# Ledger of designs, part 87: peptides against a protein of PDB entry 7AE7

Target 1, 321 residues: chain A of PDB entry 7AE7
Amino acid sequence: KVYKDLREFLEVLEQEGQLIRVKEEVNPEPDIAAAGRAAANLGKNQPAVFFEKIKGYKYSVVTNVHGSWQNHALMLGLDKNTSTKDQFYELNRRWDKFPVPPNVVKREAAPCKENVIDKDINLFEILPLYRINEQDGGFYISKASVVTADPEYPDDFNKLNVGTYRIQVKDRDRVGIQALAMHDIAVQLEKAEAENKPLPIAITIGNNPLVTFMASTPVGYNQNEYEFVGALQDGVPMDIVKSDLYDHLYVPAGSEVVLEGHIIPRVRTVEGPFGEFPGSYSGARLQCEVKIDRITHRTNPIFENLYLGIPWTEIDYLMAL

## One batch from the design tools (peptide; made by RFdiffusion4, then SolubleMPNN)

Design b2_p16_1_s1 (from b2_p16_1, 9 letters changed)
Fold by OpenDDE base, seed 1:
Structure b2_p16_1_s1 (fold): chain B 321 residues (1-321), chain A 16 residues (1-16)
Amino acid sequence: as target 1 above (321 residues)
Amino acid sequence: MEEVEKKNAERNAAAA
């Protein structure tokens, strides 16, 4: 089984009993985080949690999408009861199929292009933002697949980077991003900042689960994560579409929300703290700032965000494979 | 900043 988008995966999770749907209106805080923790207490078979109605917001949240071995098996299109050993075997077998080039679809064929916001940008109108942990310094977008390119080689598709980074909401149209020196985005940003140029960026939210998985998996600087997604789809290409602002950036065609903008050159602002693990906060740091210039989104977009709870957390599963 | 601060204040007031 291959998934075009998050929605097809959530449908399978629900059919397989790996998704809890909360239909009642919840408060963003503390109810989302509390319900995530409660779902973690259901044992090793932790379901995704889908919140249909959030007080003060228009749209839904889903969390813990990758939060179990069953969800990982289903992501690979395997039986949910596939052993961890067999999941690793199949993952490795498919990894050897790299590269599988993506299919570039037209703008009119991409669900992420259904709606556009190009003025008066307010992230709070499109994303049901909440604090994941009580002591968090703000609202985080924690499962975004962030698309950047090498500014010296913008047309080199092999240098297109799709990564997962810690993103704090700083204003209606601004986010802080943690670009660590070990990340490919940091290399690309250094090149842009050397010339005092903005780095083009697309922050994609609510993707095909294999995109989110690959964005969390380190690959070579000259390897495209989308070509690994095709490999992990057992040779079926994924669908990508050109960004609206940048000819050289491609985003998943099925993304729920795409935040297009730029990293502001040579600007650093306070970001954090963030509770990466229960009782463990990464301190406040000076981080890069992104200006959001355009949003595209699906109708009734789903905000996919990370579950942070007792180990094993969703991040532990994303890093374990 | 204003919207983030506003939303934080709303959340803090609702949790109190």
Scores: peptide ipSAE 0.032, ipTM 0.552, DockQ to the pose 0.206
Fold by OpenDDE base, seed 5:
Formats: C-alpha cells, sequence, structure tokens
Structure b2_p16_1_s1 (fold): chain B 321 residues (1-321), chain A 16 residues (1-16)
C-alpha cells in the first residue's frame, strides 16, 4: 500500500490497532506528553496517539506515528507483523529502485493548498504548539520535513534537500532552525550567506510517513529525498507541488501545513534548550532564524510532532533502519 | 548533466 498523505496512514494505523484516539479535551501541557508516555508504556506495539481536542487551539495533534516496528511495517505498506529482518530486506530491495522521480501536480490538485495565510501570520493559530519536554526553552516543531535548494543551482532538482531539523518557535511568524554543519541545509545556507542573501525555505508538517522517514535519513547532497520516497513506495512516484513563493521549491502535495519563508542571512538568535532524549538537554545556542512569509494548509490541519517521552522514541525507530 | 537537464525539463513541463 502507498500513502498520499498523513491522513491515509493514520486511517491504516487506526484500522490496524496502531493508533489511540484521545477524544476528550486535553491541556497542551502536560497532557500531550503525559499521554504519549502512557501509550509508550503499553509495550512493544506502541501506537500513534491522536489528540482530537487541545485546549486553547482549534486543531489536532498526532504523535508517535513512527513509534513502533508495526508502524514501520505499515509505513512500508507491509503487514504490521512483518519481522524487523523482513522490513530491512524490503527496505534494501526498494532502495535499489532509486531514483523514482516524483509527480508534479497542479496547485489546485494539492491538498496542502486548500487554505492560504499570507498576512497577519500567527503560527499559534494554525499549530497546537506545546512544550514537548517540561524543561524545553519553548515550543518545538520536531518532525517537519524542511525543503531547501542550492542557491547556486536552484533548478537542479538533485540538490533539492528535504531534511529534518530542530525548529523552535520564536514568534508568531519566526522560527529558529538548527542547521548543523553536517546537514545539507548548512551547505546551502553557507552559499546564501556568502552573498548576504536569504535562503528560501519550506517547512512541511504532517506528511506521507515515507517523506518524514527519508527527511530523517541522510542521503548524498546530489540525491533528492523525494526520488527515494518513490523507491520506498516500490516504484510508485510521490506527489509534489510547487511552493507558492518559490519556483524551485517543491513540497509534498499532501502536507497538512506548509510554512514558506526564508532563513534570514547572517542572523543568529538564542535557541533551546531542548530535551532531545529523556534526561538529556541540548543547551541553548545561537541558531539561524526563519521568517515565515506564507502558510498553506489543509482544512483542519493535523499537527504531527515527535514523541520523546520514554526510551524507544520515534527517533530510535527512525535511526534503527 | 544531460540526465539532470532532462529531469529538470520533464519537471518544468509537468509544472507548467
Amino acid sequence: as target 1 above (321 residues)
Amino acid sequence: MEEVEKKNAERNAAAA
């Protein structure tokens, strides 16, 4: 099975008993993190947790989407009981299908374009933001697939990067992003900053689970993550759409929310601390700042965010394959 | 280069 979006995957997770739906109104803090921890305590078959109602917010949150081997099997469109060995075998078999070029769909065919916010941008109106860990220095978007291009070769689709980065909300229309030197985004940012130019960026939230997986998987600088998503879909292309602000940036057509903007050149602001692992906080550092200039989103967007509550976090599963 | 140009041309044609 191939998934066009997060919603199709969540439907399968629910059908397979790999999703818990919380229907009662929860407080964003501490209830989301607490419920995630409680779900992780259910054993090896950790479900996703879907929060329908968050106090003070209009929209829903889902967490722990990649939080089990069963969820990984289902992500690959396999039986949920597929062994880790067989999942790995199938992953490797499909990896050899690279490249599988994506389909570029028209704007009107892309669910991520259903709604537009181009003025009075307020991230708190579109995302149910909360502290993931009690000691976090702010609200984090921890499971976004961030799209950037090489500013020297903006039309070279092989250099289009889709990565996962730590993103702290800084203001209504500002986020901090951790672009480490080992990340492809840092190479692209260095080129932009050398010319004192903004780096175009699209921060995509709530994607096809294979997009999130590939965004968390290091690939070569001249390899496009979308072409790997098509490979991991067993040769079925994924659907992408042109960003609204930039002709050279393409986003997943099914994204729940797309934050389009730019990394401000040569600006660094305080970011952190963040609890990357239970009991381990990355200290506050000077990080890049993104100005959000446009939001596109699905109607009733689902905020997918990372679960970090107990060992065997989603990160552990995302890195284990 | 030729494959990149071909892929870019195909994508640009699909996006138009």
Scores: peptide ipSAE 0.034, ipTM 0.556, DockQ to the pose 0.013
Fold by OpenDDE base, seed 2:
Structure b2_p16_1_s1 (fold): chain B 321 residues (1-321), chain A 16 residues (1-16)
Amino acid sequence: as target 1 above (321 residues)
Amino acid sequence: MEEVEKKNAERNAAAA
């Protein structure tokens, strides 16, 4: 089985008994994090948790999408009871199919383009933002696939980077991004900042589960994560679409929300603290700032966000494969 | 920052 988007994957998770649907209205805090912790206490077969109604918000939240070996098996289109060993074997077998180039679809065929916001941008109107951990310094977008290009080689598709970074919401149209020196985005940002130019960026939320997986998996600087997604789909290309603001940035066609903007050159603002692990907070640091210039989104967008409540968090599964 | 602070203040007031 191959998934076009997050919605097709959530449907399969629900059919397989790997999704809990919370239909009652919840408070963003503490209920989302509390329900995530409660679901994690169900043992080794941790389901995704889908919140249909969040008080004070229009749209839904889903967490713990990658939060179990069963969910990882289903992501690979395998039986949910496939052993961890056999999942690794199959992942490695499919990895050898790299590269599998994506299909570029037309704008009118891309679900992420159903709605546009180009003025009066307010992230709080589109994303049901909440504190993930009690001591977090703000609201985080923790499971986005962030698209950037090499500013020296913007048309080199092999240098198009899709990565997962810690993103703190700073204002209605501003986010802080943690671009560590070990990340490919830091190389691209350094080139842009050397010329005092903005770095174009697309922050994509609610993707095909293999896009989220590959964005969390380090690859070579000259390797495109979308070409690995096609490999992990057993040779079926994924669908991408050109961004609205930038000819050289491509986003997953099925993304729930796309935040298009730029990293402001040579600006650093306070970001954090964030509870990266239970009982462990990274301190506040000066980090890069992104201005959001345009949003595209699906009708009734689903905010996919990371679960961090107890050991064997969703990040532990994403890093274990 | 004002909107984040406002949302945090609203939530802290609702939790209190």
Scores: peptide ipSAE 0.008, ipTM 0.313, DockQ to the pose 0.202
Fold by OpenDDE base, seed 3:
Parts: sequence; structure tokens; C-alpha cells
Structure b2_p16_1_s1 (fold): chain B 321 residues (1-321), chain A 16 residues (1-16)
Amino acid sequence: as target 1 above (321 residues)
Amino acid sequence: MEEVEKKNAERNAAAA
């Protein structure tokens, strides 16, 4: 099975008993984290947790989408009981299909374009933001697929980077991003900053699960993550759409939320702390700042965010492959 | 920053 978006995957997770739906109104804190910990206590069969109603917010949250080997098997469109060995075998078999170029769809055909916010941007109106860990220094977007390009080669699709970065919400229209830790975006940012130019960016949230997987998987600088998604879909292209602000940036057509903006050149602001692991906080660091200039989103967007409960954490499953 | 601080304060108050 191939998934066009997060919603098709969540439907399969629910059908397979790998998603818990919380229908009652919850407090963002501590209930989201508490329910994630409770789900983690189910052992190896950790379900995703979908919160339909969050107090003080309009939209839903889902966590722990990649939080088990069963969820990973289902992501590959395999039986949920497929052994880890057979999952790796199938992953490797499909990897050899690279490249599988994506389909570029029209704007009108892309679900991520259903709604537009281009003025009075407020991230808190679109995303049910909460502290992932009790001691976090703020609200994090921890499971975004961040799209950037090489400023010197903006039309080279092979240099289009889709990566996962720690993102702290800094204001209504501003986020801090840990860009400098990742080689590909760091190279692109360095080129932009050398000329004192903004780096165009699209922060995509709530994606096809293979997009999220590939965004967390290191690839070559001249390899496109979307072409690997097509390979991992057993040769079925994924659908992408041009960003609204930038002709050279393409986002997943099915993204729940797309934050379009720019990294402000040569600006560094304090970001953190963030609880990357239980009892381990990364200290406050000077990080890049992104201004959000436009939001596009699906109707009733789902905020997919990382679960960082007890090991194995969702990140362990995303990085263990 | 002001809205982030406000929302953090609201969440801290709700968690207490």
C-alpha cells in the first residue's frame, strides 16, 4: 500500500489497532505527554495517539506515528507483523529503485493549498503547541520536513534538501531552527549568508510517513529525498507541489501545514533547552531564526509532533533504519 | 516572543 498523506496512514494505523483516538478534550500539558507515555508502556506495539480536541486550540494533534516496528511495517505498506529483518530486506530492495522522480501536481490539486494565511500570521492559531517535555524552554515543532535549496543552484532538483530539524516557536510568525547541525542545509545557509541573503524555506508538517522517514535519513547532497520516497513506495512517485512564495521549492502535496518563509541572514538567537532524551536536555544554543511569511494548510490540519517519552522513542525508530 | 511567553505562562499555570 502507498499513502498519499498522513491521513491515509492514520486510517491504516487505526484499522490495524496501531492508533489510539482520544475523543475527550485534553489539556495540552500534561495530557499529551502523559498519554504518549501510557502508549509507550504498551511495550513493542506502541500505537500512535491521536488527540481530537485540545483545550484552547482549534485543531488536533497526533504523536508517536512512527513509534513502533508495526507502524514502520505499515509505513512500508507491509503486514504489521512483518519481522524487522524482512522490513530491512524490503527497504533495501526498494532503495535500489532510486531515483523515482515525484509527480509535480497543480496547486489546485494539492490538499496543502486548501487554506492560505498571508497576513496576521499566528502559529498558535494553526498548531496546537505544547511542551513536549516538562522542562522544555518552549514549544517545539519536532517532526517537520524542512525544504531548502542550494542558492547557487536553485533549479537543480537534486540539490533540493528535505530534512528534519529541531524547531522552537519564537513568536507568532518566527521560529528558531537548528540548521547548522545538518550538512546539507548548513551548506545552503552558508551560501546565502555569505551574500547576506535570506535562505528560502518551507517547513512542512503532517506528511506522508515516508517523507518524514526520508527527511530523518541522511542522503547525499546531490540526492533528492522525494526520489527516495518514490523508491520506498516500490516505484510509485510521490506527489509534490510548488511552494507559493518560491518557484524552486517543492513541498509534499498532502502536507497538513506548510510554513513558508526565510532564514534571516546572520541572525542568531537563543534556542532551547529541549529534552532530546529522558533526563537529557540539550543546553540553550544560538540558532538561526526563520520568519514565516505565508502558511498554507489543509482544512482541519493535524499537527503531527514527535513523541519523546521512554525509550524506544519515536526518534529511535526513525533513525534506526 | 510576547505571545510565546504568554502561552508558556498559561501552560505553566494550567500544569500547576
Scores: peptide ipSAE 0.018, ipTM 0.358, DockQ to the pose 0.208; fails the geometry check

Design b2_p16_1_s2 (from b2_p16_1, 10 letters changed)
Fold by OpenDDE base, seed 3:
Structure b2_p16_1_s2 (fold): chain B 321 residues (1-321), chain A 16 residues (1-16)
Amino acid sequence: as target 1 above (321 residues)
Amino acid sequence: MEEVEAENARRNAAAA
């Protein structure tokens, strides 16, 4: 089974008993985190948790999408009871199919283009933002696939980077992003900042689960994560679409939300603290700032965010592979 | 862009 988007994956998770649907209205805090902890206490078969109604917000949240070996097996289109060993075997077998180039779809065929916001941008109207941990210094977007390119080689598709970075919401149209020197985005940003130019960026939320997986998996600077997604889909290309603002940036066609903008050159603002692990907070640091210039989104967008509340978090599954 | 699309089309045609 191959998934075009997050929604097709959530449907399969629900059919397989790997998704809990919370239909009652919840408070963003503490109920989302509390329900995630409760789901995690169900043992090794940790389901995703889908919150249909969040007080003060219009749209839904899903957490713990990658939060179990069963969910990981289903992501690969395998039986949910496939052993971890057999999942690794199949992952490695498919990895050897790299590269599988994506399909570039037309704008009108891309679900992420259903709605456009190009003025009066307010992230709080689109994303049900909440503190993941009680002591977090703000609201985090922790499961985004961030698209950037090499500013010297913008047309080199092999240098298009899709990565996962810690993103703090700073204002209605501003986010902080942690671009560490070990990440390909830091190389691209350094080149842009050397010329005092903005770095074009697309922050994509609620993706095909293999996009999220590959965005969390280190690859070579000259390797495209979308071509690995096609490999992990057993040779089926994924669908991408051109961004609205930039001819050289491509986003997953099925993304729930796409935040298009730029990293402001040579600006650093306070970000954090964030509870990366239970009882461990990364301190406040100076981080890059992104201006959001345009949003595209699916109708009734689902905000996918990480669950970090106990050992064997989604990040442990995403990094263990 | 056109070259990337053309290369992708060539690769996809070779994988089909």
Scores: peptide ipSAE 0.028, ipTM 0.505, DockQ to the pose 0.012; fails the geometry check
Fold by OpenDDE base, seed 1:
Structure b2_p16_1_s2 (fold): chain B 321 residues (1-321), chain A 16 residues (1-16)
Amino acid sequence: as target 1 above (321 residues)
Amino acid sequence: MEEVEAENARRNAAAA
């Protein structure tokens, strides 16, 4: 089984009993985090949790999408009871199919382009933002696939980077992003900042689960994450679409939300703290700032965000494969 | 990921 988008995966999770749907209106805080913790206490087969109604917000949240070995098996299109050993075997077998180039679809064929916001940008209108941990210094977007390119080689598709980074919401149209020196985005940002130029960026939310997986998986600087997604789809290409602002940035065609903008050159602002692990907070740091210039989104977009709470968090599963 | 990282490391070493 191959998934075009998050929605097709959530449907399978629900059919397989790996998704809990919360239909009652919840408060963003503390109810989302509390319900996530409660779901994590259901044992080793942790389901995704889908919140249909959030007080003060228009749209839904889903969390813990990758939060179990069953969900990882289903992501690979395997039986949910596939052993971890067999999942690794199949992942390695498919990995050898790299590269599988993506299909570039037309704008009109991309679900992420159904709606556009190009003025009066307000992230709070499109994303049901909440604090993941009580002591967090703000709202985090913790499960985005961030698309950037090499400013010196913008047309080199092999240098297109799709990564997962810690993103704090700073204002209605601004986010802080943690670009560590070990990340490909940091190399690209250094090149842009050397010339005092903005780095073009697309922050994509609510993707095909293999995109989210690959964005969390280190690959070579000259390797494209989308070509690995095609490999992990057992040779089926994924669908990508050109960003609206940039000819050289391609986003998943099925993304729920795409935040297009730029990293402001040579600006650093306070970001954090963030509770990366229970009882462990990454301190406040000076981080890069992104200006959001355009949003594209699916009708009734789903905000996919990371679940953090107990040992074997969604991060632990994303990092264990 | 550890196994994927190990495979990526092997691939990166083979591409270098």
Scores: peptide ipSAE 0.000, ipTM 0.329, DockQ to the pose 0.015; fails the geometry check
Fold by OpenDDE base, seed 2:
Structure b2_p16_1_s2 (fold): chain B 321 residues (1-321), chain A 16 residues (1-16)
Amino acid sequence: as target 1 above (321 residues)
Amino acid sequence: MEEVEAENARRNAAAA
């Protein structure tokens, strides 16, 4: 099976008994993180956890979407009981189908374009933000697929990067982003900052699970993650749509939320701490700052965020494949 | 360019 969006995947997870739905109103803190930890205690078959109602927020949160081998099997459209070995075999078999170019859909056909916010931007109105860990220095968006291009070659689709980065919410319309030197975004940012230019960015949240997987998987600088998504879909192209602000940025057509903006050149602000692993916090650091200039989102957007609980964490599964 | 530099200078001064 191929999934167009997060919603189609969540439906399958629920049908397969790999999603817990929390229908009662929860407090964003500590209940989301606590419920995630409780779900981790269910053993090897950890389900996704969907929070329908969050106190003080309009929209839902889902966590632990990739948090088990069963969920990974289902992501690949396999039987949930497919062995880890057979999942790896199938992943490798499909990887050899690269490149599978995406379909560029019209704006009107893209669910991520259902709603637009271009003034009075407030991330807290769109995302049910919470501290993932008790000692976190703020609210994090930890499972976004971040789209950037090479400023020197903006029209080179092969240099379009889709990566997962640590993002701290700094203000209503500002986020800090951790662009490490080893990330493709850092190469692109260096080029922009050399000219003191903003780097265009689209931060996409709640994607096709293979987009999230590929955004977390290192690929070559001249390889497009969307073309790998098509390969991992066994040769079925994924759907992308042009960003609203930038002609050269393309986002997943099915994204729940798209934050369009720019990295402010040569600005660094305090970001962190963040609990990357249970009992381990990265210190506060000076990181890049993004101005959010436009939001597009699906009606009743689902905030997909990383589950960081007791081992095995969702990140352990995302990195293990 | 000048506006970006002026904004960067203001922000760097506020972060210092």
Scores: peptide ipSAE 0.007, ipTM 0.382, DockQ to the pose 0.041
Fold by OpenDDE base, seed 4:
Parts: C-alpha cells; sequence; structure tokens
Structure b2_p16_1_s2 (fold): chain B 321 residues (1-321), chain A 16 residues (1-16)
C-alpha cells in the first residue's frame, strides 16, 4: 500500500483500529496533550488521536500518527502486526532502491493548492495551535517537513533538503526555526546569510507519512528525501508540486498546509523553551525567524502535530529507524 | 538509520 497523503494514511489507521477519533469539542489546552497521554497509556498499540473539533479553531488536529510499531508497519504498507524485525528488513530492502525520483504534478492536480492565502496571513486561523508541553514558551509546529534549497545550487534537486525542525510560532505570519549547525538547512542558511539574502523556505504540514519519516531521517547533503520516499514506497514515485513563490522549491502535492516564505537573513529572536522530552526543556536560544508570505492548504486542513507526553513518544518511532 | 532503529527498538522493548 502506498499513500498519496496524510488522509489516505489516517483512513487506513482508522480501518486498522490505530486511530481514535475524538468527536466532541476539546480545549486546545490541556485536552489535546491529555488525550495524547491517555492514548499512549493504552500500551504498545498506541493509536493516532484525531481531534475533530477544537474550541476557538476551525480545523482539526491529529497527533501520534507515527506513535507505534503498528502505525509504522502500516506506513510501510505492511500488515500492522508485522514484527519490528521484519519492518526493519523491509525498510532496508527498500532503501537500496534509492533513488526513486518523484513525479512533478501540475499545480491544478495538487491538493495542497486547493486554497490560497496571500494577504492578512494568520497562522492561528489555519492551524489549531496549542502548547504541546505545559511549560513550553509558546506554540510549536513540531512535525513539519521543511523544504529548502542550496542558494548556490538552487536548481540542483539533489541538494533540495526536506527536514524536520523545531518551529515556534512567533506572530500571525512569523515562526522561529531551530536550524542547528548539524542540519543541512544550516549550511544553506549560512550561504544565504553570507550574501545577506533571504533563504526561501516551504514549511509543509500534514504529509504522506513517509515524507514525515524521511524528513526526520538524516541523509547526505546531496541526497533528496523525496527520492528516498519513492524508495520506501517500494519504487513508487511520490507526487511533488512546485511551490507558488519559488520555482526551485518542491512540496508534497498532498500536504494539508504549506507555509511559503523566507528565513530573514541575520535576524535572531528568542525561541523556546521547548519540552523535547518529558521533564527536559531545551533552554531559550536565539534562533532564525521565518516570514510567512503565502499559505496554500487543502480544504479543511488537518494539523498534524507531534505528541510528546510520555517516554517512547512519536519522535522515538520517527527516529527508531 | 539501522543503529537508531536498533537503539529505539531496544528502548521500546525495555519500556514495554
Amino acid sequence: as target 1 above (321 residues)
Amino acid sequence: MEEVEAENARRNAAAA
């Protein structure tokens, strides 16, 4: 089984009993985090948790999408009861199929392009934002696949980076991004900042689960995560589309939300603290700031966000490979 | 990937 988008995956999770649907209106805080904790306490078969209605927001949230070995098996299109060993074997077997180049689809064929916001941008109108941890210094987008390119080689598809970074909401149209020196985005940003130029960026939310997985998986600077997604799809190319602002940035065609913008050169603002682990907060640091210039989104976009409430969080499964 | 998988699998097994 190959998934075009998050929605197809959520449908399979629900069919397989790996998704809990919360139909009643919840408060963003503390109910989302509390329900995530409750789901994590259900044992080894941790389901995704889908919140249909969030007080004060228009759209839904889903958490813990990658939060179990069953969900991970299903992500690979395997039986949910596939052993961790067999999942690993299958992952490695598929990894050797790299590269599998993606299909570039037309704008009109990309679900992420259904709606456009190019003025009066307000992230709070699109994303049901909440504090993931009680002591977080703000609202985080913790499961985005962030697309950047090498500003020296913008047309080199092999240098197109799709990574997962900690993103704090700073304003209606601004986010802080933690670009660590060890990340490919930091290399690209350094090149842009040397010239005092903005770094083009697309922050994609609610993707094909293999995109989210690969964005969380370190690859070589000259390796494209989308080509690994195709490999992990057992040789089936994924669908990508050009960003609206940048011809050289490609986003997953099925993304629920795409935040297009730029990293502001040589600007650093306070980001954090964030509870990366239960009871462990990364301190506040000066981090990069992204200006959001355009949003594209699916109708009734689903905000996929990370669950962090218990040891063996969704991060552990995303990193577990 | 393999080492991280093995470590996370080990941790998941230890937490179980």
Scores: peptide ipSAE 0.000, ipTM 0.330, DockQ to the pose 0.018; fails the geometry check

